# Designs tried in a protein design run: peptides against a protein of PDB entry 4XPM. Part 114

Target 1, 160 residues: chain A of PDB entry 4XPM
Amino acid sequence: VMLHSKNVKGFLENTLKPYDLHSVDFKTSSLQSSMIITATNGGILSYATSNNDVPKNSINEINSVNNLKMMSLLIKDKWSEDENDTEEQHSNSCYPVEIDSFKTKIYTYEMEDLHTCVAQIPNSDLLLLFIAEGSFPYGLLVIKIERAMRELTDLFGYKL
Target 2, 67 residues: chain B of PDB entry 4XPM
Amino acid sequence: DIKGTIAFDTHGNVIESTGVGSQRIEDIGDLSKVTLDAEGFAQVQGDSLLVHLYKRNDITLAVYTSA

## One batch from the design tools (peptide; made by RFdiffusion4, then SolubleMPNN)

Design b2_p19_6_s1 (from b2_p19_6, 9 letters changed)
Fold by OpenDDE base, seed 1:
Structure b2_p19_6_s1 (fold): chain B 160 residues (1-160), chain C 67 residues (1-67), chain A 19 residues (1-19)
Amino acid sequence: as target 1 above (160 residues)
Amino acid sequence: as target 2 above (67 residues)
Amino acid sequence: SEELDKFIKEGLEAIEERF
C-alpha cells in the first residue's frame, strides 16, 4: 500500500472541521492540528493545522512545525509506554475499538492546556493524532477520531 | 427516547431537572458515586430506566431513557 | 445560564453519540 501525500493531507485538513452536533444547535471549535505520525519514532508523515494564515517559510511556520514535532514525539512516547502497560490499557483514558474486525485503541492525553487523542491505525506503523483546545470535550474528540479512522481503511496494515 | 434529565453539581445540588428526572432527585446520591471514564461518561440502570451520565467542569448531566 | 445551556446541549449530544 502506498501513501498518497495529497490525499492524506486533504483528509487531515477535513478532520480539522468543528464537530457538528446533529441533535442540538451546538458546534465545537476546530481542531488545532491533525497528524499522521509513525508509531516507531513519532515522525510526522502528514499534518494539517487550523492556523493556515501563517506565511510559508516564515519563522512562525518553522516554530509551528517544530512544536508539532515535539508534541508528536511526546505523544508517541506516551502511547508506546501505555501500549506496554496493561494497567494503562485498562484505564479510563483507553478506549478499545473494532473497525471491520480490526482492533485498535484510542488514547486521550492532556498536553499542557490542550486535549489530544491518538489511535494506531489498525495493524499499521501509523498513528492518527488529533490536537484540540482544552474546551473540546474528550468524549466528542474520541468519537471524532473513531469516525475518522473508519475512513482510513486503505492504511490498515501499512508497514514502514 | 429521553424520559427526563437531572443536572447536579459536585455537592449534589440540583441545578436543573425535567421529566421523570424531577421525580428521581434521590438518585443523585447513588449517581454521584458512579465511576466515570476519563471523558466523563457512564451508564447505569436506575429503577427500570437506563441512566446515562456525562460530567464536565464539575457538573453532571443524567439522562433517563427507556431500554 | 448560557453556560448551563451549552453544557446541556453538549451533554445530550455526547451521550447520544457515545451510547
Scores: peptide ipSAE 0.377, ipTM 0.497, DockQ to the pose 0.191
Fold by OpenDDE base, seed 3:
Structure b2_p19_6_s1 (fold): chain B 160 residues (1-160), chain C 67 residues (1-67), chain A 19 residues (1-19)
Amino acid sequence: as target 1 above (160 residues)
Amino acid sequence: as target 2 above (67 residues)
Amino acid sequence: SEELDKFIKEGLEAIEERF
């Protein structure tokens, strides 16, 4: 049973909130953005952002969406390269994890002044992507995305 | 709930701090004197927060929690 | 530091298991 788009959107919105092994109260504990993108071309299937001050249908909204599209594509490209690079898979920026006997890898990438974290949903053509401020520790970001991934079992094995 | 963290070396130098830990750098002096168990753990009751200590490879992580 | 971030992650998980 696949998650409906509405359910996925709600899930991503929830990931924006401070969430960890324990609730962590940090000034920048909230994510800037959370997305599910395609591993093939970096297309955004669903997204949530904490910056809700942008008026609907405004040029600023278009620009913000375009920025997300750009970041998702860039991160997908980096992820694709690393998945084909044995050395990068053994770097400190790669975290192999196993969820319910399904294996995946979590990667951390610095994007300008932002901290990002991406992981392939196990056996799927989908990537879960978190974007946070630079003050968000990568270690905590990894824990956050790992825990979030455990809630996406319905997407395991999803193929485009 | 985790309220903050401090990571420090054997010299008491701050490596990283987050949350309330950023305001508790002065605690390092006392935390560095705490005797850890065989696995490298300890708990120390602070003024209002409980501090969980974990040391590995000469780096100590202090985690401040409300409980 | 990536190494530090890994340490933080491992430490938090270890503390979670220990306490």
Scores: peptide ipSAE 0.448, ipTM 0.729, DockQ to the pose 0.211
Fold by OpenDDE base, seed 4:
Structure b2_p19_6_s1 (fold): chain B 160 residues (1-160), chain C 67 residues (1-67), chain A 19 residues (1-19)
Amino acid sequence: as target 1 above (160 residues)
Amino acid sequence: as target 2 above (67 residues)
Amino acid sequence: SEELDKFIKEGLEAIEERF
């Protein structure tokens, strides 16, 4: 299985928008960021952000990327901890789901004033990560990431 | 498309609201009187929006949609 | 709360299936 950068990038950009089926029609329906990261190191393989009004190769661009790197690493670490914690897996912040007979878990994490959720792409070394504003209900965020995950079947079982 | 939501308890207290639901808190009085089916569902037409109701464990979720 | 969010998720899914 190969990661096609253009296809993945386009997919992530599309996740920033409200989903078509039963989408929420208000401002909080948009994501701040969407990323595919490695479960091993939290490295960003691909990402999309809503605010692209930053000059290329600018200091601001570098800072924004660094911020995403920081968040991805922190979330990966917390995810790793929770995957090894039975209590956390049974908390209300963990959503076991099954997609085409493949099991995975969706975790919600509050990052400062942001609402985030992360899920391991089934049987893969990859995580899908959504970052939204604090006004974005976790329940809706979970639904969004679950539905998005169903579109990433090509990445199921992807190993680094 | 979902236009908004309201979650409220048996006393009519707002637990959470989103979208147009935040502007329709006054609907709780009427929504609380709606008879639900055996599975805890109901559907009611309200002006330009359709309201879908789901109740479980003394919490009611109202979902506003255009259709 | 997380519990509320979980309820909202389940409710939305239930409504989606019901209607």
Scores: peptide ipSAE 0.458, ipTM 0.739, DockQ to the pose 0.192
Fold by OpenDDE base, seed 5:
Structure b2_p19_6_s1 (fold): chain B 160 residues (1-160), chain C 67 residues (1-67), chain A 19 residues (1-19)
Amino acid sequence: as target 1 above (160 residues)
Amino acid sequence: as target 2 above (67 residues)
Amino acid sequence: SEELDKFIKEGLEAIEERF
């Protein structure tokens, strides 16, 4: 199985869009970042960010990319620890889900003032990671990432 | 006369909040313990607000009203 | 999401009918 970078990039860009609940006049902000990273090393395979106004090769771009690398590594480490901890798997920050008979878990993590959630793509070496502002509700993040995972069936079972 | 709303999941995490509900997230702990009727409804008298609860498919909606 | 938006709407209507 080959990872198609362009297709995945476009998908991640679409996940950045906010939820708009018209019935109660509620709208979230856009995600700050959406990433697919390796479960082994936390390396970024693909990513999208909401603020693309930073010039390429600028110091600000380098800083932003470095920040994403740091965040991905930290979250991967937390995820890895939780996957090996029975108590953490039963915490209120862990959501077991089943997609097309494949089981996975969604974890939510507070990172500074940001709200994040991460999930292993079923039977794969890949993690899907959303980073949002603190105003983005965790419950909605969980729903968002679960629905996104359902669109990534081609990556189920992907091994590095 | 709705003053606000909170939607939360079985883990107590906020899915959506509006109005006074945005300032009453701490109520989720108590609201999650309320016994609902067979149809998934309940009413709880708060401080100055009445809370109407509706739960379906593991999502709970709390609606805050003055009466 | 469409499903969540529908749920919120249904819940508001259901509460209005119930109480």
Scores: peptide ipSAE 0.371, ipTM 0.609, DockQ to the pose 0.843

Design b2_p19_6_s3 (from b2_p19_6, 7 letters changed)
Fold by OpenDDE base, seed 4:
Structure b2_p19_6_s3 (fold): chain B 160 residues (1-160), chain C 67 residues (1-67), chain A 19 residues (1-19)
Amino acid sequence: as target 1 above (160 residues)
Amino acid sequence: as target 2 above (67 residues)
Amino acid sequence: SEELDEFIKEGLQAIQEKF
C-alpha cells in the first residue's frame, strides 16, 4: 500500500494513541505530537497533534503550528549535531536499530518538560518525531517509534 | 502479592512502571548491575520489599513483592 | 503493545514459577 499524504496524516494520527497494557495496570497518555520532518531543514511534511480543540484558521492554531515548527527545528538541529558526534552516538540517549537490514538511530531528547524521540527513516532525508509528556517513559517511547518506523517502508530511501 | 513492577531496557530507561515501582525508578541503577542466573533470574532484597528480576530480549522486568 | 504485553505476561508467569 502506497503512502499518500492523506495516508501519512492518518498514520501519524494513529501513532498518537496511548499504550495501554493489560498484563499490568499501565496506560500512558496520548502523544502530544507526531511528525515527519526533513532532516535537512527540519521542515514539517506532515504532523498530527492530540490537541484538536483549537478552532481551524484561528490565531491559536497558527501559534500551535509555529510551536511545532520551533520544536521540530530544535530537535533537528540537535539530531544533526549528534550525528556528527561519536560520544553522543554512544550515549544512553542513542539507540542503534536495524529495520529490514537498514540501519538507523533513535535519539531521545528532553525538551523542557516534554519527552521526545526522533529517528531517521532508513536511508531517507526524513525524520520521524514523537513528542510526549514527561510522564511518558523513554524506553517505551523508543519502542513505540521503532515499531512505527517499521510501518513506513514506503518512505525508506526517500530523498528530497 | 505484587506491589509493583518496573520494566526497563539496556539503557536503563523505563518501559513501564506500576505500583511501588513507579516510586522506585532510582532502583534501576542498582538493579541493572545485578548478576542474573543462567535463565535470566535474580532476587534482590531491598528495603521492606523483595525484587524479582527477569531479563529476556534486552528487557528486564522487576517485580516488587512483600519480603 | 501486544508484543510488550505478552512479554510482561510471560515474565510475570516465569517469576511466579521461579520463586
Scores: peptide ipSAE 0.737, ipTM 0.949, DockQ to the pose 0.863
Fold by OpenDDE base, seed 1:
Structure b2_p19_6_s3 (fold): chain B 160 residues (1-160), chain C 67 residues (1-67), chain A 19 residues (1-19)
Amino acid sequence: as target 1 above (160 residues)
Amino acid sequence: as target 2 above (67 residues)
Amino acid sequence: SEELDEFIKEGLQAIQEKF
C-alpha cells in the first residue's frame, strides 16, 4: 500500500505509543514527538506529538510547532555533522543497521533532558526522528525506531 | 526470586530495567565484559546478589537474584 | 514490542533452566 500524507501522519501517531512489556514490569512513557524531516534542511514533512490538547491554530500550537522546528533543525545539524565524522559513527551513539539490503544509521542524541534518536530513511533525503523523555532508555528507543523504519519502505529511496 | 532485571544492547545502552536493576545501570559496564559460555550464559557475583546473564541476538538480559 | 517481550520471556525461562 502506497504511503500518503494521511497515512504517514497516522503512522507517526502510532509510534507515540509507549513500549509496554509484560514479561517484566516495564512500561515507558509515550514519545513526546515523532517526525519525518528533510535531511537537507531539517524541514518537517510530518509530525505527531503526545500533547494534542492544544487547540489548532492557537498561539500555543504555533509555539509547539516552532519548538519542533527548532529541535528538528538542531538534530538535523548534529546528524549532518556526524555523517561527516568517522569517530562519531563508531561511538556507542551510532547504530549501523540494514533493512532489506539498505544500510542506514541510527543516532541517539541527548537534547537537554530529552532522549532523541534519528535515522535516515534508507537511500532517501528523509530522516525519522523520535523525541522522548529522559526516562526512555536509548537502547529501546533504537529498537523502536528501527522497527518503525521497516514500515516505511515506500519512502526508501525518496529524493527531494 | 528475581530482584530485578536489566536488558542492554551491544552498545551498553539500556533496553529495559526493573527492580534492583534500575538502580544498577552502572553494572552494564562490567557485565558487558563478562565472557559468556557457548550457550550465551554467565553468572556473576554482584554485591549480595547474583547476576545471571543471557545473551542472544545482540541483546543481553541480566537477572538479579539473591541466590 | 512483542518481539522484545518474547525475547525477555525466553531469556527468563532459559536462565531458570540454566541456573
Scores: peptide ipSAE 0.737, ipTM 0.949, DockQ to the pose 0.842
Fold by OpenDDE base, seed 5:
Structure b2_p19_6_s3 (fold): chain B 160 residues (1-160), chain C 67 residues (1-67), chain A 19 residues (1-19)
Amino acid sequence: as target 1 above (160 residues)
Amino acid sequence: as target 2 above (67 residues)
Amino acid sequence: SEELDEFIKEGLQAIQEKF
């Protein structure tokens, strides 16, 4: 099954929603951004951002989009380095996971004051990337991206 | 009465925190080393708070109480 | 989200029963 571009966009928009627990008084902020990027060049294939009140084609929108491009490239580069570094793969910032018999890794990266999390979609040339505020706990961010990735089975094995 | 909570994973990263737990994230280092019983429980006396631990499915829940 | 919430709820109950 092939995912339509609009379907992917809608999926990413849904991932922006905050975690709101009721067993305890705990609620996160929304994710700042959610993206699918290429593992090869860090190119953004699809993305969603919170607070879309910025006028389109404004200088502020351009700056925000450019910032996303920069962050995606930086994170892709760090991910690529870590995938070729055995020591980094054994750090507390790397979570090996298995989804439907496919193995992948989830990495957490601090970007200035932001908390980020990235994972290769199993057996694909694609990365799923979450960007959150510094108040968003890393452990929860990892759980969030793992759960999201389990819903992207249509992209498993996707090659560019 | 519960004064706060911390939930954390096997990497020592926070999943959630509430109350006094939000101010005691540094406790995770020591709490992660506590030996749990066969049922996954432990109790640790802190500064002025008692910490109750429960671990299941690679997630540890710490509950802070006054007694 | 609900799975985590359920875990926390179960943990709170389990701790309450244990101690």
Scores: peptide ipSAE 0.736, ipTM 0.949, DockQ to the pose 0.854
Fold by OpenDDE base, seed 3:
Structure b2_p19_6_s3 (fold): chain B 160 residues (1-160), chain C 67 residues (1-67), chain A 19 residues (1-19)
Amino acid sequence: as target 1 above (160 residues)
Amino acid sequence: as target 2 above (67 residues)
Amino acid sequence: SEELDEFIKEGLQAIQEKF
């Protein structure tokens, strides 16, 4: 499936859906947040959140957005550090992956009680970021974000 | 009679867990070291439960039974 | 994911047949 930049918001909203297995009684919670951020500054280009009960343009929404900005910046910084650290790139928190002919890495980061994972969209200045509750297993989170990136081929090579 | 399951990747991270498996995530460390047969199977005795292992495509499935 | 679900299903069956 091809995804254009105009449909990014809707795409991210779809990634929020829980992972539901039928072979066994296993179902995750929805992702707390899904974002595309800049690798340069950690700025949020697009985002989706599972908490849609907050009135739009309210103080609570502003606070929520500010929280996302903080998290995105922190994760971007950690990602940037790891990208410049050979040892970290060979840790269990780093998953080298290849999509088509493009190589990228998926990192898992624990943020307080949240489980997060981030990956550079291949050959781009963009990062895809998933934030989930602590109950969301990391192994599944990695699978989820890898498969999500495969749907973002239109963003491969995107430069700011 | 399956009492629970754990699926985990080569990094030792959980993919899914059910039943008693959800309470035995710490077993992954030992389970990941178990030598599998040529077909990717193994059976190990756990804490009062029997664990059946199956690995394929870098994913290990552990099934806990009372047997 | 259907792929993962299918793996689990196959694994359960394989284990049942093996043991």
Scores: peptide ipSAE 0.737, ipTM 0.949, DockQ to the pose 0.845

Design b2_p19_6_s4 (from b2_p19_6, 8 letters changed)
Fold by OpenDDE base, seed 2:
Structure b2_p19_6_s4 (fold): chain B 160 residues (1-160), chain C 67 residues (1-67), chain A 19 residues (1-19)
Amino acid sequence: as target 1 above (160 residues)
Amino acid sequence: as target 2 above (67 residues)
Amino acid sequence: SEELDKFIKEGLEAIKEKF
């Protein structure tokens, strides 16, 4: 199935859902944001946010979107730096993973009081980016983004 | 009786925590160093509680019990 | 999430049987 823009948006919206475990009494908050951005420029190709209480076209919405753009750019820059830093790739903030024989890395970054993780969609010019509240455990965030990437096979190898 | 749990990955990052486990996140550092048996189990004394460890597929589950 | 839940459930039972 081909992932179109609407499908991607819907996918990202679904990733916002909290983790709710049943084996133990554990539930997270929803992700604050979920984005697919370009690895080259940090440009947002698609995004979803749980902050939907802001009126559309309001100054607050504009500010929130601008903040998202800024965060995506900052994270992209940090990711780019780390991808060129062997030491950072061996830190606890880097998770090498393999999906369907494709290797990629998941990085966790603390952005102010937020917990974020970013991963290059295998062999692509795209990054998947999750932004969560500080209460969202990093280990779970990594699992979440890994599982999400497994659903984005249509974007594997995507080049700009 | 289970008093709490912590699940953590090989990087020492929390996956989930419940009960008293949520208050003992700092235990992960030591728990990650515990030698597990061939089946992936270990038991360690933690304060007044026992910590039962189970590791499989790079995830460690710590279960805190009174006994 | 189900996979993780399954693991935790498995672990809880395994620990219960082990100890």
Scores: peptide ipSAE 0.735, ipTM 0.949, DockQ to the pose 0.815
Fold by OpenDDE base, seed 3:
Structure b2_p19_6_s4 (fold): chain B 160 residues (1-160), chain C 67 residues (1-67), chain A 19 residues (1-19)
Amino acid sequence: as target 1 above (160 residues)
Amino acid sequence: as target 2 above (67 residues)
Amino acid sequence: SEELDKFIKEGLEAIKEKF
C-alpha cells in the first residue's frame, strides 16, 4: 500500500482499531494513541487518538496534546538510550525485525499503566509509536506495529 | 471442552488469552520451558486443568481443558 | 489479523487431533 504524507493521519487512525480474533473469543481495546515522531527530538509529526470526544481547540485538547508530547519525548529518550546500549538491545523488550531488506528494532516500554511499543521506521529519522491500555498484550502489540510498519515503505529512508 | 487459551511468543509475551488462560499468564514461564515432541506438541498437568501445547513459527498455543 | 486467526484455528484443530 502506498502512503503519502497526506494520508499519514488516516493511516494512524486506522491503526487504532482493535485486534479482533474470531477463532477464539478475543478482542482488544482500541489503541489509545498512534504517532509518528522524530527520532532526534521526539517531536510529533502526526498522531491519532481514540478519544475523539474532546472538542477541538479546547483546553482539554491542548492538555491531551501536551500529554502526548511528554510521552513521545520520554519514549524517544528511552529508545535513544537503548539504541546505545548493547545489553538492552538483547533484552526481551527488544525485537529485532527485518522488513524487506531493512533491519529495525521494536521496543516495548511500560509507561505507568500503559503498554507502549516503538520502532524506528527503517533507515529513517522517524519512529512509529503505539500507546495502548495495560490490557493490550505486548506480544500482540509487537505484531501489530510490525505489520503497520510494513505499510510505511514510503517513509523508509526518510531523513529530516 | 476448552476452558481457556494462551498464545505467547518466544519472548514470553502474551499474544492472546481467553477464559481461564487470562488468569494464568504466570504459567508462561513454565510452559515456555516444556520440551515439545517432534511435531511441536506437549501435554502438561496444571493446577487442576490439563494444558495442551502446540508450537509453530515461534508462537506457542496453550489450550486449557478439564481433562 | 487474518494470519494470526488462522494460526489459532489451525492450532486448535491440531491439538484436537493430537489429544
Scores: peptide ipSAE 0.733, ipTM 0.949, DockQ to the pose 0.845
Fold by OpenDDE base, seed 4:
Structure b2_p19_6_s4 (fold): chain B 160 residues (1-160), chain C 67 residues (1-67), chain A 19 residues (1-19)
Amino acid sequence: as target 1 above (160 residues)
Amino acid sequence: as target 2 above (67 residues)
Amino acid sequence: SEELDKFIKEGLEAIKEKF
């Protein structure tokens, strides 16, 4: 199945859903945001947010989008720095992973009171970015983004 | 009776926590250093609770029970 | 979530049997 813009948006919206375990009484909040951004400039190609109570085309919507743009840029910059820093790549905030023989890294970043994680879509110029509340465990966030990444094979190798 | 749980990865990051486990995230530092048996189990006495450890596939599950 | 839930379920059972 080819991922078109509409399908990507729907995919990201689906990633917002919380983890709800049944073996133990554990349930997370929904992700605050889920985004696909460019690794070069941090530009947002697609995004989903759990905050949908803002009227369309309102000033508040514009502000929320601007906030996402700011966060994406900041995280992209940090990611870029870490990709050129051996020490950071060996920290506990970096998870080397392999998906279908493609290597990538998952980074976790604390952004104010938020928990975030970002990963380069294998062999692409794109990053997948999850933003969650501080109550969302990092270990689970990493698992979540890794599993999500496996569903984005159509974007593997995507170049701008 | 289970009083709580913590699941954590090899980086020491929490995957899930419940019950008293949610209040004992700081235990991960010590729990991660516990020597497990050949089958991936260990038992640690801590405070007034027992901690039962099970590790498989790079995930450690800690189960807190009454001592 | 199913994979993780399965692990936890199996772990709980394994611990129950071990101890």
Scores: peptide ipSAE 0.732, ipTM 0.949, DockQ to the pose 0.845
Fold by OpenDDE base, seed 5:
Structure b2_p19_6_s4 (fold): chain B 160 residues (1-160), chain C 67 residues (1-67), chain A 19 residues (1-19)
Amino acid sequence: as target 1 above (160 residues)
Amino acid sequence: as target 2 above (67 residues)
Amino acid sequence: SEELDKFIKEGLEAIKEKF
């Protein structure tokens, strides 16, 4: 099954929603951004951002989009380096996971004051990337991206 | 009464924190080394707070109380 | 979110019963 571009966009928009626990008084902010990018070049295939009140085609929108492009490229580069570094793969910033018999890794990266999390969609040329505020706990961010990735089975094995 | 909570994973990263737990994230380092009983529980006396630990499915929940 | 909230709730109850 092939995912339509609009379906992917809608999926990413849904991932922006905050975690709101009721058993304890705990609620996060919304994710700043959620993206699917290429593992090869860090190109953005689809993305969603919070606070879409910025006028379209404004200089502020252009700057925000350019910032996303920059962050995606930087994170892709760091991910690529870590995938070829055994020591980094054994750090506390790397979570090996298995989804439906497919193995992948989740990495957490600090980007200035932001908390980011990236994972290769199993057996694919695609990366799923979450960007959150510094107040968003890394452990929860990892859980969030793992759960999201489990819903992207249509992209498993996707090759460019 | 519960004064706060911390939930953390096997990597020592926070999943959630509330109350005094939000101000004691540095405790995770020591709490992660505590030996749990066969049922996954432990109790640790802190500064002026008592910490109750429960671990299941690679997640540790720490509950801070005054007694 | 549902699964995590469930875990926290169960953990709180388990601790309450244990101690």
Scores: peptide ipSAE 0.733, ipTM 0.949, DockQ to the pose 0.853

